Peptides against a protein of PDB entry 3MAZ. Designs and how they scored, part 93

Target 1, 99 residues: chain A of PDB entry 3MAZ
Amino acid sequence: VLNPMPACFYTVSRKEATEMLQKNPSLGNMILRPGSDSRNYSITIRQEIDIPRIKHYKVMSVGQNYTIELEKPVTLPNLFSVIDYFVKETRGNLRPFIC
Target 2, 99 residues: chain A of PDB entry 3MAZ as posed
Amino acid sequence: VLNPMPACFYTVSRKEATEMLQKNPSLGNMILRPGSDSRNYSITIRQEIDIPRIKHYKVMSVGQNYTIELEKPVTLPNLFSVIDYFVKETRGNLRPFIA

## One batch from the design tools (peptide; made by RFdiffusion4, then SolubleMPNN)

Design b2_p26_7_s1 (from b2_p26_7, 12 letters changed)
Fold by OpenDDE base, seed 2:
Structure b2_p26_7_s1 (fold): chain B 99 residues (1-99), chain A 26 residues (1-26)
Amino acid sequence: as target 1 above (99 residues)
Amino acid sequence: MTEYDYDYSVPEEDLPPGEDLSLLQP
């Protein structure tokens, strides 16, 4: 049984996520997707302040929590919190892609 | 440091840690 996932989660590849964000920027600029390994995820963002910039972040499953692979790692209790963190830390610049 | 990835030449599992998200603030 699959547990509920954030609305911006899509079973897409890194390339597909990039294409989705490029195609419909008005729907949001952040996608959560499967990582290379089971239980791990990745987040793809498309920031367009000056020019379009695509960035990817690894979200690693650690025990029952998730760690965002940043220079200063951040560990959160669930994927919903991960998405919330991206939104809050960027003060709303990042918004979940809702198709 | 977070790198811009458009050509996907580097496997995702090999990408370095991302930069602080505060750098993405308006």
Scores: peptide ipSAE 0.558, ipTM 0.859, DockQ to the pose 0.540
Fold by OpenDDE base, seed 4:
Structure b2_p26_7_s1 (fold): chain B 99 residues (1-99), chain A 26 residues (1-26)
Amino acid sequence: as target 1 above (99 residues)
Amino acid sequence: MTEYDYDYSVPEEDLPPGEDLSLLQP
């Protein structure tokens, strides 16, 4: 049994995620993907406010929660909350990539 | 401080913590 994952989750590499976002920017600009460790995840984003900007964020499993690796880390109870945080904290500039 | 990443030579596990997401606001 596989637990539900956010719609923007794809089993892709860092490079593949970047390529997906670059190829189809109209579908969204945020992808959740497996991290370097099977327990962890990463977020890849692509913003086009002025110029294309690609950034990656680590989402680390900590107990039953997930911590976004920021200067001031944010811990959330599940991956859906992580995605929601990215959307809300950027005031909608980030949108999950849906294809 | 993180930079825009088109260089995949650095393993992801070695990347530093990301910048404040508020910097991505309009």
Scores: peptide ipSAE 0.558, ipTM 0.858, DockQ to the pose 0.535
Fold by OpenDDE base, seed 5:
Structure b2_p26_7_s1 (fold): chain B 99 residues (1-99), chain A 26 residues (1-26)
Amino acid sequence: as target 1 above (99 residues)
Amino acid sequence: MTEYDYDYSVPEEDLPPGEDLSLLQP
């Protein structure tokens, strides 16, 4: 039995995630999606500061935790915490894409 | 690891670490 996934999780490709965020920016600007490997994930964001920017982050499964691949890696206990980190660390600039 | 601004030339698994998320603050 698996825990539920964050609401912004979608089984989409990198390209599809980009298209989703571009098509419906009012629904949010952050998507969690499967990574290249079965237990890894990626975060796709579309942020508009100066111009629209699309960025993709790797979220690596390490044991029972997840590590966000940043210059200073951040390890968290679950995917909900990962999403929370993205929201809080950006002071709400990033918001889960809810379709 | 982060890919930037519509550039898909690099496979996702080969992307370098992403920048600090604080840079995305308003």
Scores: peptide ipSAE 0.556, ipTM 0.864, DockQ to the pose 0.532
Fold by OpenDDE base, seed 1:
Structure b2_p26_7_s1 (fold): chain B 99 residues (1-99), chain A 26 residues (1-26)
Amino acid sequence: as target 1 above (99 residues)
Amino acid sequence: MTEYDYDYSVPEEDLPPGEDLSLLQP
């Protein structure tokens, strides 16, 4: 099986991603989606600790790599690594949305 | 700094850099 994109990738808009996460929180809380520019992506998360919080992160293609647009940018070799970073850096608080 | 987005009024390309993901740890 060839999976060129992470399982949590969906060709949805920012709004649609938000709605997906809100509708089915048990399926995960992180979606990868197309960005505003081709070859760029965005990640939408829905975190529940005190109250539900929706956040979006830009994942920019830089050469053959991807840079997560954080205050301290993180560059990774592929989108799978990007998803892994989100999961591990949050100690599992974020989980890919699998529908 | 990340901003919560519920009204989508800000174009995604204009969103500021996100906060450190460690802040999302349990």
Scores: peptide ipSAE 0.557, ipTM 0.859, DockQ to the pose 0.532

Design b2_p26_7_s2 (from b2_p26_7, 10 letters changed)
Fold by OpenDDE base, seed 1:
Structure b2_p26_7_s2 (fold): chain B 99 residues (1-99), chain A 26 residues (1-26)
Amino acid sequence: as target 1 above (99 residues)
Amino acid sequence: MTEYDYDYSTPESDLPPGEPLSLLQP
């Protein structure tokens, strides 16, 4: 059994996450999902500033922390901090998908 | 809440690392 997960975590594939965000944009635009490894994750986002854009980010488990694969990688202590980072760094443009 | 089946057959590494999140600011 997993420890408590962020509310926007869903056991879905990349394709399913994309479809979820497209179908119900009013519920949020950011999903956390499992990666190919049980300890790794991916974040799928859908923003509509000008046109709909889907992006995916890798969140790799490193020791007891998590590293977001960006040009300048960011390491955080837990998945809640990862979600908070995405919200903060986008000044609220990204919001967790809640259904 | 809608139920979904997780499919590992979908690729996870076909995109480069994400660009800076600051570019997503409104």
Scores: peptide ipSAE 0.169, ipTM 0.671, DockQ to the pose 0.304
Fold by OpenDDE base, seed 2:
Structure b2_p26_7_s2 (fold): chain B 99 residues (1-99), chain A 26 residues (1-26)
Amino acid sequence: as target 1 above (99 residues)
Amino acid sequence: MTEYDYDYSTPESDLPPGEPLSLLQP
């Protein structure tokens, strides 16, 4: 039994996530995926403002919360909030990949 | 929902540090 995960969560590798975003950009540009540790995750995004750019972010499980590894770390209560933060902070430029 | 094979979890050491998300604003 697994707890609910954000719709943009996929059990894929970094490479697979990159390929997914490149193949179907109309479906979104942000994927949540598992990290090396079962309790940690990664966010992969694809920007296409000038040229296609792939970036990855660590989402570390800390206690019952999650910390996005940024220059100035951000801690949130759940993965849904993590996704919301990415959408909000980029003013909608990032959209969860839904397929 | 499209199905994909899971072959590998990304190692933490392979992830670069994240820059401010504000830089991704339109």
Scores: peptide ipSAE 0.193, ipTM 0.694, DockQ to the pose 0.270; fails the geometry check
Fold by OpenDDE base, seed 3:
Structure b2_p26_7_s2 (fold): chain B 99 residues (1-99), chain A 26 residues (1-26)
Amino acid sequence: as target 1 above (99 residues)
Amino acid sequence: MTEYDYDYSTPESDLPPGEPLSLLQP
């Protein structure tokens, strides 16, 4: 049984994700995309403070869970939880890119 | 959404050390 993916998931490359976020910042600033390996993913964000900054976070599949590679790794049960973590941890600063 | 080719040769992560997600909050 196939489970749905988060709305901000797109089968795009690192470069394409960056371009999407830059072109339509009003649609959101966070994209979930495939990683270089079949079961891994990456989160690309665009933060505009003083200057536009693009950052990428690795999300690794570990068993049935997913671990966000941070200084202090965070393991969550599904990709929806991963997106939720990014939104909540940043108190809404990061918003899923909906296109 | 328009489809694009995915290039797996690009780096998948670029983590800034010492910058937890909480620092991205308003």
Scores: peptide ipSAE 0.188, ipTM 0.675, DockQ to the pose 0.261
Fold by OpenDDE base, seed 4:
Structure b2_p26_7_s2 (fold): chain B 99 residues (1-99), chain A 26 residues (1-26)
Amino acid sequence: as target 1 above (99 residues)
Amino acid sequence: MTEYDYDYSTPESDLPPGEPLSLLQP
């Protein structure tokens, strides 16, 4: 059984995600994508405060939860919460890429 | 049939040490 995924989830590579964000910045600046392991994921963002900056974050599956690998790791119950965390923590700077 | 390979490797966090996501706020 495959549960629903966040709207900004795409089965794309790091390179493809970067290109998507660069080509259509008006559609959002955050993408969730598969990691090297099917149970893990990555978040790719494109900051545009002063100059464009691409950054990637590792999201590891731990049991039934997910941990965002930051200096101070954050564990959340599902991928929807992970996306919500990125949006709230940045006070709206990051927005899900909706194509 | 031709197949294509994609690099789905999960990179390490690009967030510098000591920097929280709050630094990405407007």
Scores: peptide ipSAE 0.172, ipTM 0.667, DockQ to the pose 0.236

Design b2_p26_7_s3 (from b2_p26_7, 11 letters changed)
Fold by OpenDDE base, seed 3:
Structure b2_p26_7_s3 (fold): chain B 99 residues (1-99), chain A 26 residues (1-26)
Amino acid sequence: as target 1 above (99 residues)
Amino acid sequence: MTEYDYDYSTPESSLPPGEDLSLLQP
């Protein structure tokens, strides 16, 4: 039995995620997707301040936790916490893409 | 990892660590 995934999780490629965010920016600007290897994930975001900017973040499985690959890595207990971290750390700038 | 990706020429596995998320605050 596996726990449910965050609402912004989609089984899409890096390219597809970018296209989704670009096509419907009003639905959110953050997508969680499968990484290159099983058990690892990636987050794609799209910010539109001066110009559209697409960024990707790796979320690596470490034991039973997940580490966001940042200059200063952040380890969290589950993917929901990972999404929450992105939302809170950006003070709401990032919002889960809900399609 | 963090990078502006439009051509997808760089493998995701080789991208560098991302910047502090606080930099994305409004």
Scores: peptide ipSAE 0.525, ipTM 0.840, DockQ to the pose 0.512; fails the geometry check
Fold by OpenDDE base, seed 4:
Structure b2_p26_7_s3 (fold): chain B 99 residues (1-99), chain A 26 residues (1-26)
Amino acid sequence: as target 1 above (99 residues)
Amino acid sequence: MTEYDYDYSTPESSLPPGEDLSLLQP
């Protein structure tokens, strides 16, 4: 059974994701994309609190869960939870890119 | 991390773990 992907998921490269976020910041500042391994994903964000900052995070598939590769890793049950975590943990600073 | 990441010479798989997301809070 194929589960739907988060709305901010796009089959784009790291570079393309950066360009998308830069071009239309009003649409959001967070993109989920395929990782180097088909089983994994990456998140690209564009923070604009002081100056624009592009950052990338790895989301590793571990069993049936996903682990966000942070200094202190966070494991969540699905990609929707991963996106939710990014939104909540940043108190809304990050918003999924929707177009 | 610089303002804009245009250096893609380093494979993403080789990038270090990200910083705590709390640092991105307003």
Scores: peptide ipSAE 0.508, ipTM 0.815, DockQ to the pose 0.679
Fold by OpenDDE base, seed 2:
Structure b2_p26_7_s3 (fold): chain B 99 residues (1-99), chain A 26 residues (1-26)
Amino acid sequence: as target 1 above (99 residues)
Amino acid sequence: MTEYDYDYSTPESSLPPGEDLSLLQP
């Protein structure tokens, strides 16, 4: 039995995540997905301020925490907090994709 | 809930560190 995952988590590839965000922008613009290594994840976002912009972020499992691979890394206690950070830090510009 | 197959053809290890998320603010 797996622990609960954020609602915007989907077992999809980078390409599929991009396609999901493009197909239904009204459902949100941020997806959490598996990384290439076990226990690691990636965040795919799609912003549409001027033109559509796709960005990807690594979320690395470090001990019992998770580190967002930024120029200045941010470590958080769980994946829910990771999603909250993306929402908060962008002042709501990013919203989890809820399918 | 739609079912998707995961394609591992894109290595996430190749991703560079992201820029400050504050740059994504409105």
Scores: peptide ipSAE 0.291, ipTM 0.723, DockQ to the pose 0.316
Fold by OpenDDE base, seed 1:
Structure b2_p26_7_s3 (fold): chain B 99 residues (1-99), chain A 26 residues (1-26)
Amino acid sequence: as target 1 above (99 residues)
Amino acid sequence: MTEYDYDYSTPESSLPPGEDLSLLQP
């Protein structure tokens, strides 16, 4: 039985995630997707402040927690907290992609 | 500046650490 995933999680590739964000920017600008292995994830974002910018972040499973691979890593207890962190730290600039 | 900060062809496993998210604030 799989645990619930954040609403912005999609089993898509980096390319597919990028395309999703580009095609439907009104639905959000942040996608959580599978990473390099079954326990790791990646986040793809698309910002349009001046020009469109796509960025990717690694979210590594560490024990029962998750670490966002930032210059100053942030460890959180679950993927929902990871998404929340992205939203709060950007003061709402990032919003989960809800399709 | 290009749309992608990182090389789009870079494997996920080799992505560098991201910058602080505060830089994405409005």
Scores: peptide ipSAE 0.357, ipTM 0.732, DockQ to the pose 0.743

Design b2_p26_7_s4 (from b2_p26_7, 11 letters changed)
Fold by OpenDDE base, seed 2:
Structure b2_p26_7_s4 (fold): chain B 99 residues (1-99), chain A 26 residues (1-26)
Amino acid sequence: as target 1 above (99 residues)
Amino acid sequence: MTEYDYDYSVPESSLPPGEDLSLLQP
């Protein structure tokens, strides 16, 4: 059976996602999770470039696409592309959390 | 700052900055 969601998607809260990333950094540093609305999502990341920093991004469902809420919004066709964007934009620094 | 605030800056790269992928959007 093919899972339609990215492997780093977990039905967890903001707090839980933060804890997951902090406890097992070796498994990845990016989690996709449910947003406040049924069709919206959030991305939680933990980067250790200088010091550990937790950040949260909003991913809004817009029509059949998804928009990452950034200073300059980025719209992509699916959630897999959203994850890919974060990986590529950080040149591999961000990696999906695979538990 | 509240518990549900979001970040809006593009996540940092551990490597020298390259082209902004957002510019490649159709």
Scores: peptide ipSAE 0.520, ipTM 0.830, DockQ to the pose 0.080
Fold by OpenDDE base, seed 1:
Structure b2_p26_7_s4 (fold): chain B 99 residues (1-99), chain A 26 residues (1-26)
Amino acid sequence: as target 1 above (99 residues)
Amino acid sequence: MTEYDYDYSVPESSLPPGEDLSLLQP
């Protein structure tokens, strides 16, 4: 069955997301989760390029699109594109956490 | 209500950088 949300979306808190990524790094290193309200989201990542680093990004709903809050904001048409952006920008280093 | 800090830099790549996808926004 089709899922309207990316596979790495989980209704978890920042803390829970961090724990999930730390406990099972082999399953991926990126989680999409609920943000400040029902229309906003946050992304938590765990990269181990040099040392393990946890980072959190804000994804804001803007009309029918989504804007990744970066120094240079990136607006995309849907959450799947948001995930794809992170995967591509890191050339595959970031992979959706699939539990 | 708790306020959290966020990161604003594009996540690092473990490989040579590719094209900036932000320029390809629809």
Scores: peptide ipSAE 0.525, ipTM 0.834, DockQ to the pose 0.074
Fold by OpenDDE base, seed 3:
Structure b2_p26_7_s4 (fold): chain B 99 residues (1-99), chain A 26 residues (1-26)
Amino acid sequence: as target 1 above (99 residues)
Amino acid sequence: MTEYDYDYSVPESSLPPGEDLSLLQP
């Protein structure tokens, strides 16, 4: 029995993710998507603090964990924790996109 | 930005900054 993927995971491209977030900002502003390699992922966010900004983050599989590529890398045990990190770090500003 | 550029700064918060959660990692 395997755990499901985070609700904001979609098998979409960078471009598609950007379009999804721009079209329906009320549904959330964070999407988890496949990376260039099967075991890696990327996160696309759209924040509107001052002006709308689209950003992309790399999530690399490292052993059985995942590392968010930041200036100071953050390693977490699963993708749910990765999403949780972004939500908590922004004190709720980032919310999973639920379509 | 190109199709393959990535960001490396922690996303901004719309609220006052709190403790860095990365310091709480086990």
Scores: peptide ipSAE 0.511, ipTM 0.829, DockQ to the pose 0.079
Fold by OpenDDE base, seed 5:
Structure b2_p26_7_s4 (fold): chain B 99 residues (1-99), chain A 26 residues (1-26)
Amino acid sequence: as target 1 above (99 residues)
Amino acid sequence: MTEYDYDYSVPESSLPPGEDLSLLQP
């Protein structure tokens, strides 16, 4: 039995993720994608608060946990928690991209 | 920002910001 991945995970590049979010903003504004190294990942978001802004975050695998590389790093137990963090921190502004 | 740069600031909230979730501790 394999562990599932968050619904907003797609095997896409940074460029592809950006295009997906720009093309269909009604489907969500956050994508989880593969990183360039081992068990690492990246998060791409598109927020429209004042103007549309695309940002990319690094999620590093550390032991059995994951650390979101921020000015003040945040370590969580799994990728589902990582997605939850972004949703909660933005009070729902960020929503997983579901297509 | 270049094509391979990353962002390090917590994403903005459309509502008043809440307290950051605590770092996972043993």
Scores: peptide ipSAE 0.526, ipTM 0.833, DockQ to the pose 0.069

Design b2_p26_8_s1 (from b2_p26_8, 8 letters changed)
Fold by OpenDDE base, seed 3:
Structure b2_p26_8_s1 (fold): chain B 99 residues (1-99), chain A 26 residues (1-26)
Amino acid sequence: as target 1 above (99 residues)
Amino acid sequence: LEELKKDPDLAGQTEEDYLTLEVPPA
């Protein structure tokens, strides 16, 4: 039994994710994508605070949870929570890319 | 973009490098 994936999840490479965000910034600025390992994921964002900046984060599968690789790692129960974390911690600056 | 498949088994074979989240000025 598989749970649904967040709406901003796309089976794209780092390069493709970057292109998607650059091409349609009005649709959102955050994409969840497959990581180098089948059970891991990556988050690609395009923030425009001072200038547009592309950044990539690692989301590691640990047991039944997921850990966002930050200076102070954050472990969450599912990928939806991971997306919510990125949104709330940036005070809404990051928004899931929906197309 | 409905052409994009949402199958978790694919693509991301890249090392990721950021460890902090930037928050815009209040």
Scores: peptide ipSAE 0.323, ipTM 0.728, DockQ to the pose 0.265
Fold by OpenDDE base, seed 2:
Structure b2_p26_8_s1 (fold): chain B 99 residues (1-99), chain A 26 residues (1-26)
Amino acid sequence: as target 1 above (99 residues)
Amino acid sequence: LEELKKDPDLAGQTEEDYLTLEVPPA
């Protein structure tokens, strides 16, 4: 049995994630999805600060932690913390996509 | 959309990803 994943995790491609966020923006604007490698992930967001913008971020599995690939990398203990980080750092602008 | 699986087996695309988070203006 697979360990629990954040509610906004979906086994979708970059394109599918984009479409999901565009189709139902009221459900949230952030999706966690599989990365190019088995143990890596990607975060796809659709922020609408000025205009809708789709952005993708790498979340790399490093040891037992996860590192968000940013100019100043952030390492967190689990994927739930990764989601929390995106929410917190954007002051709630980003919200996990729940459907 | 409960039809979407929580299976990490599907490989995604990670090229051309961003390195900064945009925060709304205060």
Scores: peptide ipSAE 0.294, ipTM 0.707, DockQ to the pose 0.281
Fold by OpenDDE base, seed 5:
Structure b2_p26_8_s1 (fold): chain B 99 residues (1-99), chain A 26 residues (1-26)
Amino acid sequence: as target 1 above (99 residues)
Amino acid sequence: LEELKKDPDLAGQTEEDYLTLEVPPA
């Protein structure tokens, strides 16, 4: 039995994720999407700290965990924790995109 | 919407290039 995916997961491309976030910023500013490889994922965000900025992050499946590709990589046990990390580390500035 | 279905079998074609999380000023 497979666990459900986070609510902000969508099977969209980088381009489409960008468009989604730009069109409806009130729904959130973070999307989880499939990566280029079958077991990897990507996070697309649209932060408005100074100006709106679109950024993309790699989330690599490593064994039973996931590693967020950052200057200091962060390894977490599941995709829900990955989303929580992005929310927590930005002090709530990032919020999952829910539509 | 089909494109928004949560089917992980569909893969994106991307090259991710950001390595830092920006935190808003306190």
Scores: peptide ipSAE 0.297, ipTM 0.707, DockQ to the pose 0.283
Fold by OpenDDE base, seed 1:
Structure b2_p26_8_s1 (fold): chain B 99 residues (1-99), chain A 26 residues (1-26)
Amino acid sequence: as target 1 above (99 residues)
Amino acid sequence: LEELKKDPDLAGQTEEDYLTLEVPPA
């Protein structure tokens, strides 16, 4: 049994995620992927506010919640909320990569 | 791209992590 994952989740490496975002920017600019350890994840984004920039964020599994590793950590109940946070906090600049 | 699996059975590697979100100017 596997719980549903956000639409922008892909079992890809950091490198592959970067390539996906670069090749098809019109499909979105944010990917959720497996982290370095099981049950942890990473978010890879490609923002073009001034120039294209690739950035990676850690999403750590903590109990039944997830903590986005930010200067001021944010803990959320599920991965869908994590994606929502990235979208809202960037005022829609970040959009989940959907292919 | 449609062939990409969504089962978290692959571990990713991250060399650099960012701690802030950039928001476009108002």
Scores: peptide ipSAE 0.314, ipTM 0.724, DockQ to the pose 0.288

Design b2_p26_8_s2 (from b2_p26_8, 10 letters changed)
Fold by OpenDDE base, seed 5:
Structure b2_p26_8_s2 (fold): chain B 99 residues (1-99), chain A 26 residues (1-26)
Amino acid sequence: as target 1 above (99 residues)
Amino acid sequence: MEELEKDPDLAGQSKEDYLTLEVPPE
């Protein structure tokens, strides 16, 4: 059974994701995209706290779960939970990019 | 499906910037 991907998932490169977020900040500021390795993903964000900053995070497939590569790694059961984590951890500052 | 980049581009950011989530002040 193939589960749907989060709405902010796009098959784009790091560069393309950056451009998407910069062009339409009102649509959201977080994109999930394929990683360079099989079964891995990356999160690209454009967070505006003091100034706009682009950052990229690795989401590594580990068994049946996913680990967000952070200073303190966070393991979650699915990609939807990964997106939710980014939203909640930033108290809503990060929002999924929806075209 | 778009072409994906294989080479990393840190855009002048330090490695630490990719390992932390910034939380806006309350």
Scores: peptide ipSAE 0.187, ipTM 0.654, DockQ to the pose 0.414
Fold by OpenDDE base, seed 2:
Structure b2_p26_8_s2 (fold): chain B 99 residues (1-99), chain A 26 residues (1-26)
Amino acid sequence: as target 1 above (99 residues)
Amino acid sequence: MEELEKDPDLAGQSKEDYLTLEVPPE
């Protein structure tokens, strides 16, 4: 039994995530994927503000919450909130990849 | 290291890249 995951979560590698975003940019530009540790995750994005740029972020499981490793770390209650944060902070520039 | 590596972590990426979120200009 698995708890619900964000729609943009895929059990893919960094390479696969990058390829997915590059192949179908119209479907979104943000993917949540497994991290190196079973309880941690990574976010892969492909922003195209000026030129296409791939970036990865660590989402660390801390207790019952999740912390996005940024210069100023952000802690959120669940992965849905993590996705929402990326969308909100980029004013909608980032959108979950839905296929 | 490359951005397209199989590793799920941030290997090959500069700290400046993963420590910031770029917001499009208004």
Scores: peptide ipSAE 0.182, ipTM 0.688, DockQ to the pose 0.503
Fold by OpenDDE base, seed 1:
Structure b2_p26_8_s2 (fold): chain B 99 residues (1-99), chain A 26 residues (1-26)
Amino acid sequence: as target 1 above (99 residues)
Amino acid sequence: MEELEKDPDLAGQSKEDYLTLEVPPE
């Protein structure tokens, strides 16, 4: 089955995403959620490197690509690549939340 | 999954968004 969106995408608010990650950390620690419009998104993570930390990132639709708002912005061709980037750059510490 | 109404926090606008990724030590 081909999914048009990453498995960790949920139509939830920032608050609900935070609660989901806190409640079920064994299911993953990264959620993709809607942004201000249908083409923009946010990523909420809960990393436990030293202590649990909730962080949020903007993923902006730019043309046919997506740009992650980082100190050095990263532009990728699709949302699957965005998720892959977060996983790779954290050496697997971030994993998509699957429920 | 429940249907949620759009609110100010839906887009994550109420708090700071981060600009760096933290990598665990090797």
Scores: peptide ipSAE 0.153, ipTM 0.631, DockQ to the pose 0.345
Fold by OpenDDE base, seed 3:
Structure b2_p26_8_s2 (fold): chain B 99 residues (1-99), chain A 26 residues (1-26)
Amino acid sequence: as target 1 above (99 residues)
Amino acid sequence: MEELEKDPDLAGQSKEDYLTLEVPPE
């Protein structure tokens, strides 16, 4: 059984994700995409706090959970929770890119 | 479906950039 993916998930490359966020910032500033490995993912964001900055985060599949590679790693049960974490931790500054 | 590049996702980023989440000032 296939589970649904977050709305901001796109099968795009790092470069493509960056271009998407730069071209349509009004649609959101966070994209979930496939990582270099089959079961891993990456998050690309474009935050405009002071100046626009593109950042990429690794989301590693660990067992049945996912770990966001941060200074203090965060492990969550699914990708929806991963997206939610990014939104909440930035107090809504990060929003899923919906195209 | 176009091919996806497999370059390291953290390439060109400092540890501070990808290991932290920036929170806007209150």
Scores: peptide ipSAE 0.170, ipTM 0.658, DockQ to the pose 0.428

